Peptides against a protein of PDB entry 4IGA. Designs and how they scored, part 88

Target 1, 116 residues: chain A of PDB entry 4IGA
Amino acid sequence: KRVLIVDDAAFMRMMLKDIITKAGYEVAGEATNGREAVEKYKELKPDIVTMDITMPEMNGIDAIKEIMKIDPNAKIIVCSAMGQQAMVIEAIKAGAKDFIVKPFQPSRVVEALNKV

## One batch from the design tools (peptide; made by RFdiffusion4, then SolubleMPNN)

Design b1_p24_4_s1 (from b1_p24_4, 13 letters changed)
Fold by OpenDDE base, seed 3:
Structure b1_p24_4_s1 (fold): chain B 116 residues (1-116), chain A 24 residues (1-24)
Amino acid sequence: as target 1 above (116 residues)
Amino acid sequence: SSLREQVEREQELADKIVEEYEKK
């Protein structure tokens, strides 16, 4: 399966790329903000998206909503330091399938990838 | 309460929330 990685932090994208590839998945591409995420989703049609929340230009919640308009069957895994209950609920209501709190263990990302 | 403990609690709660929505 192909994964689109969305995070404004280059080091985080690199970390996720390493985890994703070592787990046997393919990286479809990367995005650095919510607008890019929506554009890349249309272009690449990935199987899975890892989505940061706190990003410039467009945040992850809005990106999730826009992607869900494009593809109601999108498989989005949130990865965020914003692990408060309210944020988790907002992400899931928007359409996310899972929520991983930063900092995370690689195994938790793999679990999410395998489950969605 | 350490940062690690806080994150672990948040992840556990997040997992519960996700599970609840999966059941619906």
Scores: peptide ipSAE 0.710, ipTM 0.925, DockQ to the pose 0.946
Fold by OpenDDE base, seed 2:
Order: structure tokens, then C-alpha cells, then sequence
Structure b1_p24_4_s1 (fold): chain B 116 residues (1-116), chain A 24 residues (1-24)
């Protein structure tokens, strides 16, 4: 399966790329904000998306909503430092399949990838 | 509590929320 990595932090994208590839998945591409995420989803048609929340231009919640309009069956895993209950609920309501709080353990990301 | 403990609590709660929505 191919994964689109969305995060405004280069270090985080690098970390996720390492985890994803070691878990046997292919990285379809990267996005640095929500707007780019939507564009890349259309272009790359990834099987899975890892989505940050706090990003410039367009936040992750809005990006989830837009991607779900494009593909109601999109498999989106949120990875965010904003682990408040309200934020988790908003992400799930928007269409996310899972929510991982930063900082995370690599095993939790792998579990999410295998589950969606 | 430590930052790690806080994050772990948040993740546990997140997991519960996700599970509850999956049941719907």
C-alpha cells in the first residue's frame, strides 16, 4: 500500500517516512500543508494518509473534510501533538480512521497502518 | 506528571474515542 505523508515539519515527515517504509509500505509522496494534501491526494491516489492537524494555509481537519469529499472511503490516520479530547472527536467526525498523539511510538503508527 | 505520562493518557483516551465511533 502507498502512503501520503502530511506534516509541515520536515523532521516529522522524515520520521514517518522511516516508520512507513520499515513497516513494508511505500511512500506515495509528501505534503506540507492541508491544501497541498488535498492536491496530492487527487494526484497520487494514495491508499493511506497520515495527517497533521496544525498546519499553515489549511489545517488537517479541513484537509480531512476535503479529502473525504473526493473519496468517502479515504483511509486517514491523524498524527498530532493536539491530543485533546475535543480535537480527537473533531478529527473522527471529519472522517479520520485513527488518531495518534505526538510524540508517538513507532509501533503505534504501524498498528494504525495495518488496521485501516 | 511527566510529559510522557500526559501523552500516554491522551493516547489512551484517543483510542477509546476512536473505538466508540467505530461501533456506530
Amino acid sequence: as target 1 above (116 residues)
Amino acid sequence: SSLREQVEREQELADKIVEEYEKK
Scores: peptide ipSAE 0.715, ipTM 0.927, DockQ to the pose 0.939
Fold by OpenDDE base, seed 4:
Formats: sequence, structure tokens, C-alpha cells
Structure b1_p24_4_s1 (fold): chain B 116 residues (1-116), chain A 24 residues (1-24)
Amino acid sequence: as target 1 above (116 residues)
Amino acid sequence: SSLREQVEREQELADKIVEEYEKK
């Protein structure tokens, strides 16, 4: 399965790339903000998306909504430092399948990838 | 650490929320 990694932090994208690759998944591509995420989703048609929330240009919640318009069956896993209850609910209502709070353990990411 | 404990609490709650929505 191919994964699109969305995060404005280069080190986070690198970390996720390592985890995803070691878990046997392929990295379809990367995006640095929500707008780019939507564009890349259309272009790459990944099987799974890891989505940050706090990003410039377009935040992750809006990106989730836009991607869900494109593909109602999109598999989006949120990875965010904003782990407050309200934010989790917002992400799930938007269409996310899982929510991982930063900082996370690699095993939790793998678990999400396998279950989505 | 306090941060680690906070994150763990948040993740546990997040997991519960996700599980709840999966059943809907």
C-alpha cells in the first residue's frame, strides 16, 4: 500500500517515512500543507494518508474535508500534537479514520496503518 | 515526564473516541 505523508515539518515527514517504509509500506509522496495534500492526493491517489493538523495555507481538518469530497473512501490517519478531545472529534467528523497524538511511538503508527 | 503523561492520557482518550465512532 502507498502512503501520502502530510506534515509541514521536514523532520516529521522523515520520521514517518522511516516508520512507513520499515513497516513494509511504500511512500507515495509528501505534502507540506493542506492545499498541497489535496493536490497530491488527486495526483498520486494514495491508499493511505497521514495528516498533520496545524499547517500553513490550509490546515489538516480542511484538507481532510476536501480529500473526502474527492474520495469518500479515503483512508486518513491524523498525526498531530493537538490531541485535545475537541480536535479529535473534529478530525473524525471530518472523515479521519484514526488519530495519533504527537509525540508518538512508531508502533502506534504501524497499528494505524494496518487497521485503516 | 508531565508531557509524556499528558500525551498518554490524550492518546488513550483519542483511541476511545475513534473506537466509539467506528461502531457508529
Scores: peptide ipSAE 0.714, ipTM 0.927, DockQ to the pose 0.944
Fold by OpenDDE base, seed 1:
Structure b1_p24_4_s1 (fold): chain B 116 residues (1-116), chain A 24 residues (1-24)
Amino acid sequence: as target 1 above (116 residues)
Amino acid sequence: SSLREQVEREQELADKIVEEYEKK
């Protein structure tokens, strides 16, 4: 399966790429904000998306909503430092399948990838 | 509490929320 990695932090994208690759998944591409995420989703048609929440241009919640309009069966895993209850609920309501709080254990990311 | 403990509590709660929405 191919994964689109979305995060405005280059360091985080690198970390996720390493985890995803070592887990046997292919990295379809990367996006640095929500607008780019939507564009890349259309272009690459990935099987799974890892989505940050706090990003410039377009935040992760809005990106989830836009991707779900394009593909109601999209498999989106949120990875964010914004682990408050309200944010988790908002992400799931928008269409996310899972929510991982930063900082996370690599195993939790792998579990999410295997589950969706 | 430590940062790790705070994050673990948040993740546990997040997991419960996700599970609740999956059941509905």
Scores: peptide ipSAE 0.714, ipTM 0.927, DockQ to the pose 0.934

Design b1_p24_4_s2 (from b1_p24_4, 12 letters changed)
Fold by OpenDDE base, seed 5:
Structure b1_p24_4_s2 (fold): chain B 116 residues (1-116), chain A 24 residues (1-24)
Amino acid sequence: as target 1 above (116 residues)
Amino acid sequence: SSLKEEIEKQQELAKKIVEEAEKE
């Protein structure tokens, strides 16, 4: 399966890339904001998306909503430092399949990848 | 630390919210 990594922080994308590849998944590509995420989803047709929330241009919640319009079966895993209850609920209502609160352990990401 | 404890609580609560959504 191919994964699109979305996060405005380069170090976070690097970390996720390492986890994803070591878990046997392929990295389809990367995006640095929500607008880019939507465009990359259309272009790359990834199987899974890891999605940050707080990003410039377009936040992760809006990106989830737009991707779900394109593909109602999209598999989106949120990875965010914004772990407040309201944010988690909002992400799930938008269509996310999981919500991982930063900082996270690699095993948590792998479990999410395998589950969706 | 208090911050670490709060993060861990958020992590567990997020999992519970997701699980409840999956059951519906």
Scores: peptide ipSAE 0.680, ipTM 0.929, DockQ to the pose 0.976
Fold by OpenDDE base, seed 1:
Structure b1_p24_4_s2 (fold): chain B 116 residues (1-116), chain A 24 residues (1-24)
Amino acid sequence: as target 1 above (116 residues)
Amino acid sequence: SSLKEEIEKQQELAKKIVEEAEKE
């Protein structure tokens, strides 16, 4: 399966890329903000998306909503430092399948990838 | 640390919220 990685932090994208690749998944591409995420989803048609929340141009919640309009069956895993209850609920309501609070262990990401 | 404990609490709570949503 192919994964689109969305995070404004280059280091975080590199970390996720390593985890995803070592777990046997393919990286479809990367996006640095919510607007790019929507564009890349249309272009690459990934099987799974890892989504940050706090990003410039467009935040992760809005990106989830836009992707769900494009593909109601999208498989989106949120990875965010904003682990407040209200944010988790908002992400799930928007259509996310999982919510991983930063910092995370690689095994948590792998479990999420295998489950969605 | 106190910060680490708070993060761990948030991590577990997130899992519970997701699990509950999956049951609906």
Scores: peptide ipSAE 0.680, ipTM 0.929, DockQ to the pose 0.975
Fold by OpenDDE base, seed 3:
Structure b1_p24_4_s2 (fold): chain B 116 residues (1-116), chain A 24 residues (1-24)
Amino acid sequence: as target 1 above (116 residues)
Amino acid sequence: SSLKEEIEKQQELAKKIVEEAEKE
């Protein structure tokens, strides 16, 4: 399966790329903000998306909503430092399949990838 | 630390929220 990695932090994208590839998944591409995430989703048609929340241009919640308009069956895993209860609920309501609170262990990401 | 404990608490709570949503 192909994964689109969305995070404004280069370090985080690199970390996720390492985890994803070592787990046997392919990286479809990367996005640095929510607007780019939507564009890349249209272009690449990935199987899975890892989505940050706090990003410039467009936040992760709005990106989830826009992607779900494009593909109601999109498989989106949120990966964010904003682990407040309200934020988790909002992400799930928007259509996310999982919510991983930073910092995370690689196994948590792999389990999420395998589950969706 | 208290911060670490708070993060871990959020991590577990997130899992519970997701799990509960999957049941609906």
Scores: peptide ipSAE 0.676, ipTM 0.927, DockQ to the pose 0.979
Fold by OpenDDE base, seed 2:
Structure b1_p24_4_s2 (fold): chain B 116 residues (1-116), chain A 24 residues (1-24)
Amino acid sequence: as target 1 above (116 residues)
Amino acid sequence: SSLKEEIEKQQELAKKIVEEAEKE
């Protein structure tokens, strides 16, 4: 399966790329904000998306909503430092399949990838 | 630390929220 990695932090994208590839998944591409995420989703048609929340241009919640409009069957895993209960609920309501609170263990990401 | 404990609590709560949503 191919994964689109969305995070405004280059280091985080690198970390996720390492985890994803070592887990046997392919990285379809990367996006640095929600607007780019939506565009890349259309372009790359990934199987899975890892989605940050706090990003410039468009936040992760709005990006989830827009991607779900494009593909109601999208598989989106949120990875965010914003682990407040309200944020988790909002992400799930938007269509996310999982919510991983930063900092995370690689195994947590792998489990999420395998589950969606 | 207090921060670490708070993060861990959030991590577990997030899992519970997701799990509950999957049941609906």
Scores: peptide ipSAE 0.683, ipTM 0.930, DockQ to the pose 0.980

Design b1_p24_4_s3 (from b1_p24_4, 9 letters changed)
Fold by OpenDDE base, seed 3:
Structure b1_p24_4_s3 (fold): chain B 116 residues (1-116), chain A 24 residues (1-24)
Amino acid sequence: as target 1 above (116 residues)
Amino acid sequence: MELQELVEKQQKLADEIVEKAEEE
């Protein structure tokens, strides 16, 4: 399966790319904000998206909503430092399938990839 | 509460919310 990685932090994108690749998945591409994520989703048609929440241009919640309009069957895994219960609920209501709190263990990302 | 414990607690709570949503 092909994964689109969305995070404004270059270090985080690199970390996720390493985890995703070592887990046997292919990286479809990367996005640095929610607007770019929506554009890349249309272009690349990935199987899975890892989504940050706090980003410039467009936040992750809005990006989830826009992607779900494009593809109601989108498989989106949130990966965010904003692990508050209210934020988790908001992400799930927007259409996310899983929520990973930063900092995370690589195994938790792999579990999410395998489950969605 | 130490930072690591806080993160683990938040992940546990997130997992519970996700699980509940999957059941609905």
Scores: peptide ipSAE 0.690, ipTM 0.919, DockQ to the pose 0.952
Fold by OpenDDE base, seed 1:
Structure b1_p24_4_s3 (fold): chain B 116 residues (1-116), chain A 24 residues (1-24)
Amino acid sequence: as target 1 above (116 residues)
Amino acid sequence: MELQELVEKQQKLADEIVEKAEEE
């Protein structure tokens, strides 16, 4: 399966890329904000998306909503430092399948990838 | 409470919310 990695932090994208590839998944591509995420989803048609929330141009919640309009069967895993209950509920309502709080253990990312 | 303990508590609560949503 192919994964689109969405995060404005280059270090975080690098970390996720390492976890994803070591877990036997392919990285379809990367996006640095929600607008790029929507564009890359259309272009790459990934099987899974990892989605940050706090990003410039377009935040992760809005990006989830736009991707779900394109593909109602999209498999989106949120990965965010915004781990408050209200934010988790908002992400799930938008269409996310899982929510990982930063800082995270690599094993939790692998569990999410295998589950969705 | 250490930062790591707070994060672990938040992850547990997130997991519960996700699980509940999967059942609905």
Scores: peptide ipSAE 0.698, ipTM 0.922, DockQ to the pose 0.947
Fold by OpenDDE base, seed 2:
Structure b1_p24_4_s3 (fold): chain B 116 residues (1-116), chain A 24 residues (1-24)
Amino acid sequence: as target 1 above (116 residues)
Amino acid sequence: MELQELVEKQQKLADEIVEKAEEE
């Protein structure tokens, strides 16, 4: 399966890329904000999206909503330092399938990838 | 409570929310 990685931090994208590839998944591409995420989703048609929340231009919640409008069957895993209960609920209501709190264990990312 | 313990607690709570949503 192909994964679109969405995070404004280059280091985080690199880290996720390493985890994703070592887990046997392919990286479809990267996006640095929610607007790019929506554009890249249309372009690349990934099987899975890892989505940060706090990003410039468009935040992850809005990006989830827009992607879900494009593809109601989108498989989106949130990966965010904003692990508050309210944020988790908001992400799930927007259409996310899972929520990973930063800093995370690589195994938790793999579990999410395998579950969606 | 150490930072790691807080993060683990948050992840546990997130997992519970996700699980509950999947059951609804």
Scores: peptide ipSAE 0.693, ipTM 0.920, DockQ to the pose 0.935
Fold by OpenDDE base, seed 4:
Structure b1_p24_4_s3 (fold): chain B 116 residues (1-116), chain A 24 residues (1-24)
Amino acid sequence: as target 1 above (116 residues)
Amino acid sequence: MELQELVEKQQKLADEIVEKAEEE
């Protein structure tokens, strides 16, 4: 399966790329904000998306909503430092399948990838 | 509360919310 990695932090994208590839998944591409995420989703048609929340241009919640309009069956895993209950509920309501709080253990990312 | 403990607590709560949503 192919994964689109969405995060404004280059370090985080690198870390997720390492975890994803070691777990046997392919990286479809990367996006640095929510607007780019929507564009890349259309272009690459990934099987899974890892989505940050706090990003410039467009936040992750809005990006989830837009991707779900394109593909109601999209498999989106949120990965965010904004781990408050209200934010988790909002992300799930928007269409996310899982929510990973930063900083995370690599195993938790692998569990999410395998489950969605 | 230490940062690591806070993160673990938040992840546990997130997992519970996700699990509940999957059952609905």
Scores: peptide ipSAE 0.695, ipTM 0.921, DockQ to the pose 0.952

Design b1_p24_4_s4 (from b1_p24_4, 13 letters changed)
Fold by OpenDDE base, seed 3:
Structure b1_p24_4_s4 (fold): chain B 116 residues (1-116), chain A 24 residues (1-24)
Amino acid sequence: as target 1 above (116 residues)
Amino acid sequence: DELKKKIEENQKLADKIVEEAEKK
C-alpha cells in the first residue's frame, strides 16, 4: 500500500517515512500543508494518508474534509500533538480512521497502518 | 514523569474515542 505523508515539519515527515518504509509500505509522496495534501491526494491517489493537524495554508481538519469529498473511502490516520479529546472527536467526525498523539512510538503508527 | 504519563493518557483516550466511533 502507498502512503501520503502530510506534516509541515520536515523532521516529522522524515520520521514517518522511515517508519512507513520499514513496515513494508511505500511512500507515495509528501505534503507540507493541507492545501498541498489535497492536491497530492488527487495526483497520487494514495491508499493511506498520515495527516498532521496544525499546518499553514490549510489545517489538517479541513484537509480531511476536502479529501473525503474527493474520496469518501479515504483512509486517513491523524498524527498530531493536539491530542485533546475535542480535537480527536473533531478529526473522527471529519472522517479520520485513527488518531495518533505526538510524541508516539513507531509501533503505534504501524498498528494504525495495518488496521485501516 | 508527568509529561510521559499525560501523553500516554491522551493516547489512551484517543484510542477509546476511535473505538467508540468504529462501533457506530
Scores: peptide ipSAE 0.624, ipTM 0.909, DockQ to the pose 0.955
Fold by OpenDDE base, seed 4:
Structure b1_p24_4_s4 (fold): chain B 116 residues (1-116), chain A 24 residues (1-24)
Amino acid sequence: as target 1 above (116 residues)
Amino acid sequence: DELKKKIEENQKLADKIVEEAEKK
Protein backbone atom coordinates (compact mmCIF):
# COMPACT_ATOMS: atom_id res chain seq x y z
CA LYS B 1 0.00 0.00 0.00
CA ARG B 2 1.08 3.56 -0.76
CA VAL B 3 1.07 6.34 1.84
CA LEU B 4 0.90 10.11 1.38
CA ILE B 5 2.70 11.89 4.24
CA VAL B 6 1.36 15.34 5.17
CA ASP B 7 3.26 17.51 7.67
CA ASP B 8 4.78 20.99 7.54
CA ALA B 9 7.83 19.82 9.51
CA ALA B 10 10.56 18.23 7.40
CA PHE B 11 11.91 16.20 10.32
CA MET B 12 8.47 14.74 11.00
CA ARG B 13 7.99 13.75 7.36
CA MET B 14 11.37 12.07 7.45
CA MET B 15 10.52 10.24 10.66
CA LEU B 16 7.19 9.01 9.29
CA LYS B 17 8.82 8.00 6.01
CA ASP B 18 11.26 5.81 7.92
CA ILE B 19 8.52 4.18 9.99
CA ILE B 20 6.24 3.64 6.99
CA THR B 21 9.00 2.15 4.85
CA LYS B 22 10.27 -0.17 7.58
CA ALA B 23 6.71 -1.39 8.12
CA GLY B 24 6.59 -2.56 4.49
CA TYR B 25 4.56 0.28 3.02
CA GLU B 26 5.52 2.51 0.11
CA VAL B 27 5.67 6.30 0.36
CA ALA B 28 3.54 7.71 -2.46
CA GLY B 29 4.67 11.25 -1.78
CA GLU B 30 4.83 14.13 0.66
CA ALA B 31 2.86 17.33 1.28
CA THR B 32 3.82 20.31 3.46
CA ASN B 33 0.37 21.87 3.96
CA GLY B 34 -3.33 21.10 3.55
CA ARG B 35 -3.65 22.64 0.09
CA GLU B 36 -0.74 20.59 -1.20
CA ALA B 37 -2.20 17.50 0.48
CA VAL B 38 -5.43 17.83 -1.50
CA GLU B 39 -3.50 18.32 -4.74
CA LYS B 40 -1.22 15.36 -4.06
CA TYR B 41 -4.17 13.15 -3.18
CA LYS B 42 -5.77 13.85 -6.55
CA GLU B 43 -2.48 13.25 -8.34
CA LEU B 44 -1.15 10.21 -6.51
CA LYS B 45 -4.36 8.47 -5.37
CA PRO B 46 -2.63 7.03 -2.29
CA ASP B 47 -4.11 4.18 -0.28
CA ILE B 48 -3.47 5.91 3.06
CA VAL B 49 -2.79 9.47 4.25
CA THR B 50 -1.00 10.57 7.41
CA MET B 51 -2.29 14.06 8.22
CA ASP B 52 -0.91 16.79 10.46
CA ILE B 53 -3.40 19.34 11.82
CA THR B 54 -1.52 22.59 12.42
CA MET B 55 -0.20 23.68 9.03
CA PRO B 56 0.03 26.90 7.03
CA GLU B 57 -2.16 27.61 3.96
CA MET B 58 -4.73 24.99 4.98
CA ASN B 59 -5.02 23.09 8.26
CA GLY B 60 -5.44 19.34 8.51
CA ILE B 61 -9.14 19.39 9.38
CA ASP B 62 -10.00 21.31 6.23
CA ALA B 63 -7.69 19.08 4.21
CA ILE B 64 -9.51 16.00 5.51
CA LYS B 65 -12.85 17.49 4.50
CA GLU B 66 -11.63 18.30 1.00
CA ILE B 67 -10.07 14.87 0.50
CA MET B 68 -13.28 13.21 1.66
CA LYS B 69 -15.14 15.16 -1.03
CA ILE B 70 -12.75 13.71 -3.60
CA ASP B 71 -12.82 10.21 -2.15
CA PRO B 72 -15.40 9.34 0.51
CA ASN B 73 -13.49 6.12 1.12
CA ALA B 74 -10.18 7.85 1.86
CA LYS B 75 -8.16 6.32 4.70
CA ILE B 76 -6.76 9.21 6.73
CA ILE B 77 -4.71 8.84 9.91
CA VAL B 78 -4.24 12.05 11.87
CA CYS B 79 -0.84 12.56 13.48
CA SER B 80 -0.79 15.71 15.61
CA ALA B 81 0.44 17.35 18.79
CA MET B 82 -3.09 18.76 19.16
CA GLY B 83 -4.35 15.76 21.10
CA GLN B 84 -7.15 17.49 23.00
CA GLN B 85 -10.48 15.68 23.16
CA ALA B 86 -12.28 18.34 21.13
CA MET B 87 -9.71 18.16 18.33
CA VAL B 88 -9.87 14.37 18.18
CA ILE B 89 -13.65 14.49 17.88
CA GLU B 90 -13.39 17.15 15.18
CA ALA B 91 -10.92 15.08 13.17
CA ILE B 92 -13.06 11.94 13.38
CA LYS B 93 -16.16 13.93 12.47
CA ALA B 94 -14.32 15.26 9.41
CA GLY B 95 -13.62 11.70 8.29
CA ALA B 96 -10.34 10.59 9.88
CA LYS B 97 -10.05 6.89 10.70
CA ASP B 98 -7.49 7.21 13.49
CA PHE B 99 -5.73 9.80 15.64
CA ILE B 100 -2.13 9.60 16.81
CA VAL B 101 -0.87 12.11 19.38
CA LYS B 102 2.63 13.54 19.02
CA PRO B 103 5.13 12.60 20.24
CA PHE B 104 4.29 9.01 19.38
CA GLN B 105 5.76 5.54 19.45
CA PRO B 106 6.55 4.06 16.02
CA SER B 107 4.48 0.98 16.89
CA ARG B 108 1.36 3.13 17.20
CA VAL B 109 1.84 4.39 13.64
CA VAL B 110 2.28 0.83 12.38
CA GLU B 111 -0.90 -0.24 14.18
CA ALA B 112 -2.82 2.57 12.50
CA LEU B 113 -1.45 1.69 9.05
CA ASN B 114 -2.42 -1.95 9.46
CA LYS B 115 -5.90 -1.20 10.78
CA VAL B 116 -7.31 1.32 8.32
CA ASP A 1 7.65 12.81 33.81
CA GLU A 2 4.51 14.92 33.94
CA LEU A 3 4.57 15.87 30.27
CA LYS A 4 5.02 12.28 29.14
CA LYS A 5 2.12 11.18 31.31
CA LYS A 6 -0.13 13.85 29.86
CA ILE A 7 0.73 12.77 26.32
CA GLU A 8 -0.04 9.16 27.18
CA GLU A 9 -3.35 10.20 28.69
CA ASN A 10 -4.21 12.14 25.55
CA GLN A 11 -3.45 9.13 23.37
CA LYS A 12 -5.53 6.89 25.60
CA LEU A 13 -8.46 9.26 25.34
CA ALA A 14 -8.01 9.56 21.57
CA ASP A 15 -8.06 5.78 21.26
CA LYS A 16 -11.33 5.60 23.16
CA ILE A 17 -12.92 8.22 20.93
CA VAL A 18 -11.76 6.43 17.78
CA GLU A 19 -13.04 3.12 19.09
CA GLU A 20 -16.45 4.59 19.86
CA ALA A 21 -16.65 6.07 16.37
CA GLU A 22 -15.81 2.71 14.79
CA LYS A 23 -18.75 1.10 16.57
CA LYS A 24 -21.19 3.41 14.83
Scores: peptide ipSAE 0.632, ipTM 0.911, DockQ to the pose 0.956
Fold by OpenDDE base, seed 1:
Structure b1_p24_4_s4 (fold): chain B 116 residues (1-116), chain A 24 residues (1-24)
Amino acid sequence: as target 1 above (116 residues)
Amino acid sequence: DELKKKIEENQKLADKIVEEAEKK
């Protein structure tokens, strides 16, 4: 399966890329904000998306909503430092399949990838 | 230590919310 990694932090994208690759998945591409994420989803048609929330241009919640309009069957895993209950609920309502709180254990990311 | 505990608690709560959503 191919994964699109969305995060405005270069280091975080690098970390996720390492985890995803070592877990046997392919990295379809990367996006640095929500608007780019939507564009890359259309272009790359990934199987899975890892989605940050706090990003410039367009936040992760809005990106999830836009991707779900494009593909109602999209498999989106949120990965965010904003792990408050309200944010988790909002992400799930938007269409996310899982929510990982930063900082995270690599194993939790792998579990999410395998489950969605 | 306090921060780590809060993060773990947040993840636990997130997992419960996700589980409930899957159940529906």
Scores: peptide ipSAE 0.642, ipTM 0.915, DockQ to the pose 0.961
Fold by OpenDDE base, seed 2:
Structure b1_p24_4_s4 (fold): chain B 116 residues (1-116), chain A 24 residues (1-24)
Amino acid sequence: as target 1 above (116 residues)
Amino acid sequence: DELKKKIEENQKLADKIVEEAEKK
């Protein structure tokens, strides 16, 4: 399966890329904000998306909503430091399939990838 | 490590929320 990695932090994208690749998944591409995430989703048609929340241009919640409009069957895993109950609920309501709190264990990311 | 415990608790809570959503 191919994964689109969305995070404004280059180091986080690198970390996720390493985890995703080692887990046997392919990295479809990267996006640095929500607007780019939507564009890349259309372009790359990934199987899975890892989505940050706090990003410039467009936040992750809005990006989830837009992607879900494009593809109601999109498989989106949120990875965010914003692990508050309200944010988790908001992400799930927007269409996310899972929510990983930063900082995370690599195994938790792998579990999410395998589950969606 | 108090910070580590809080992070783990947050993830546990997130997991519960996700699980409940999947049941609906």
Scores: peptide ipSAE 0.631, ipTM 0.911, DockQ to the pose 0.934

Design b1_p24_5_s1 (from b1_p24_5, 12 letters changed)
Fold by OpenDDE base, seed 1:
Structure b1_p24_5_s1 (fold): chain B 116 residues (1-116), chain A 24 residues (1-24)
Amino acid sequence: as target 1 above (116 residues)
Amino acid sequence: MKILSQEEAEKLVEELLKKMEEEK
């Protein structure tokens, strides 16, 4: 399966890329904000998306909503430091299938990838 | 507002997804 990694932080994208690759998944591409995430989803048609919340241009919640309009069967895993109860509810309501709170262990990401 | 632990977040997601499935 192919994964689109969305995060404005280069170090976080690098970390996720390492985890995803070592787990046997392929990295379809990367996006640095919500607008780019929507564009890359259309272009790459990934199987799974890892989605940050706090990003410039467009936040992760809005990106989830736009991707769900494109593909109602999209498999989106949120990965964010914004782990408040209200944010988790909002992300799942928008269409996300999981919510990983930063900081996280690699095993948590692998479990999410395997389950979605 | 408090930041949830990893375990708390996992539990909340499970509950939310279950509820959403039941409401279909």
Scores: peptide ipSAE 0.708, ipTM 0.930, DockQ to the pose 0.989
Fold by OpenDDE base, seed 4:
Structure b1_p24_5_s1 (fold): chain B 116 residues (1-116), chain A 24 residues (1-24)
Amino acid sequence: as target 1 above (116 residues)
Amino acid sequence: MKILSQEEAEKLVEELLKKMEEEK
């Protein structure tokens, strides 16, 4: 399966890329904000998306909503430091399938990838 | 607002997804 990694932090994208590839998944591409995420989703049609919330241009919640319009069956895993109860509810309501709070263990990401 | 632990977040997601599926 191919994964689109969305996060404005280069180090986080690198970390996720390492985890994803070691777990046997392919990295379809990367996006640094919500607008890029939507564009890359249209272009790459990945099987799974890891989505940050706090990003410039367009936040992760809005990106989830836009991607769900493109593909109602999109598999989006949120990965964010914004782990407040209200944010988790908002993300799942928007269409996300999981919410990983930063900081996280690699095993948590792998579990999420396998579950969605 | 308080940040949830990884375990708390997982539990919340599970509950939310269950509710959403029951509503379909």
Scores: peptide ipSAE 0.710, ipTM 0.931, DockQ to the pose 0.985
Fold by OpenDDE base, seed 3:
Structure b1_p24_5_s1 (fold): chain B 116 residues (1-116), chain A 24 residues (1-24)
Amino acid sequence: as target 1 above (116 residues)
Amino acid sequence: MKILSQEEAEKLVEELLKKMEEEK
């Protein structure tokens, strides 16, 4: 399966790329904000998206909503430091299938990828 | 509001997804 990695932090994208590839998944591409995420989703048609929340241009919640309009069956895993109860609720309500709180262990990401 | 642990977040997600499924 192909994964689109969305995070405004280059280090985080690199970390996720390493985890995803070592887990046997393919990285479809990367996006640095919610606007790019939506554009890349249309272009790449990935199987899974890892989504940050706090990003410039467009935040992760809005990106989730827009991607769900494009593909109601999109598989989005949130990966964010914004792990408050209210944010988790908002992300899942928007259409995300999981919410990984930063900091995380690689196994948590792999588990999420395998489950969605 | 406090940041949830991984376990707390996982439980919340599971509960939410279950609830949403029941509401379909």
Scores: peptide ipSAE 0.704, ipTM 0.929, DockQ to the pose 0.970
Fold by OpenDDE base, seed 5:
Structure b1_p24_5_s1 (fold): chain B 116 residues (1-116), chain A 24 residues (1-24)
Amino acid sequence: as target 1 above (116 residues)
Amino acid sequence: MKILSQEEAEKLVEELLKKMEEEK
């Protein structure tokens, strides 16, 4: 399966890329904000999206909502430091299938990828 | 608001998804 990685932090994208690749998934592409995420989703039609929440231009919640309009069956895994209960609820309500709180262990990401 | 642990977040997600499925 192909994964679109969305995070404004280059380091985080790199980390996720390593984890995703080692887990046997293909990296479809990367996005640095919610606007790019929506654009890349349309372009690449990935199987899975890892989504940061706090990003410039467009935040992750809005990106989830826009992607879900494009593809109601989108598989989105949130990966964020914004691990408050309210944020988790909002992300899942928006259409996300999982919510990984930063900092995370690589195994947590792999489990999420395998589950969605 | 408190930041949830990884396990707390996992449990919350599971509960939410279950409820959403049941509400269909």
Scores: peptide ipSAE 0.712, ipTM 0.931, DockQ to the pose 0.990

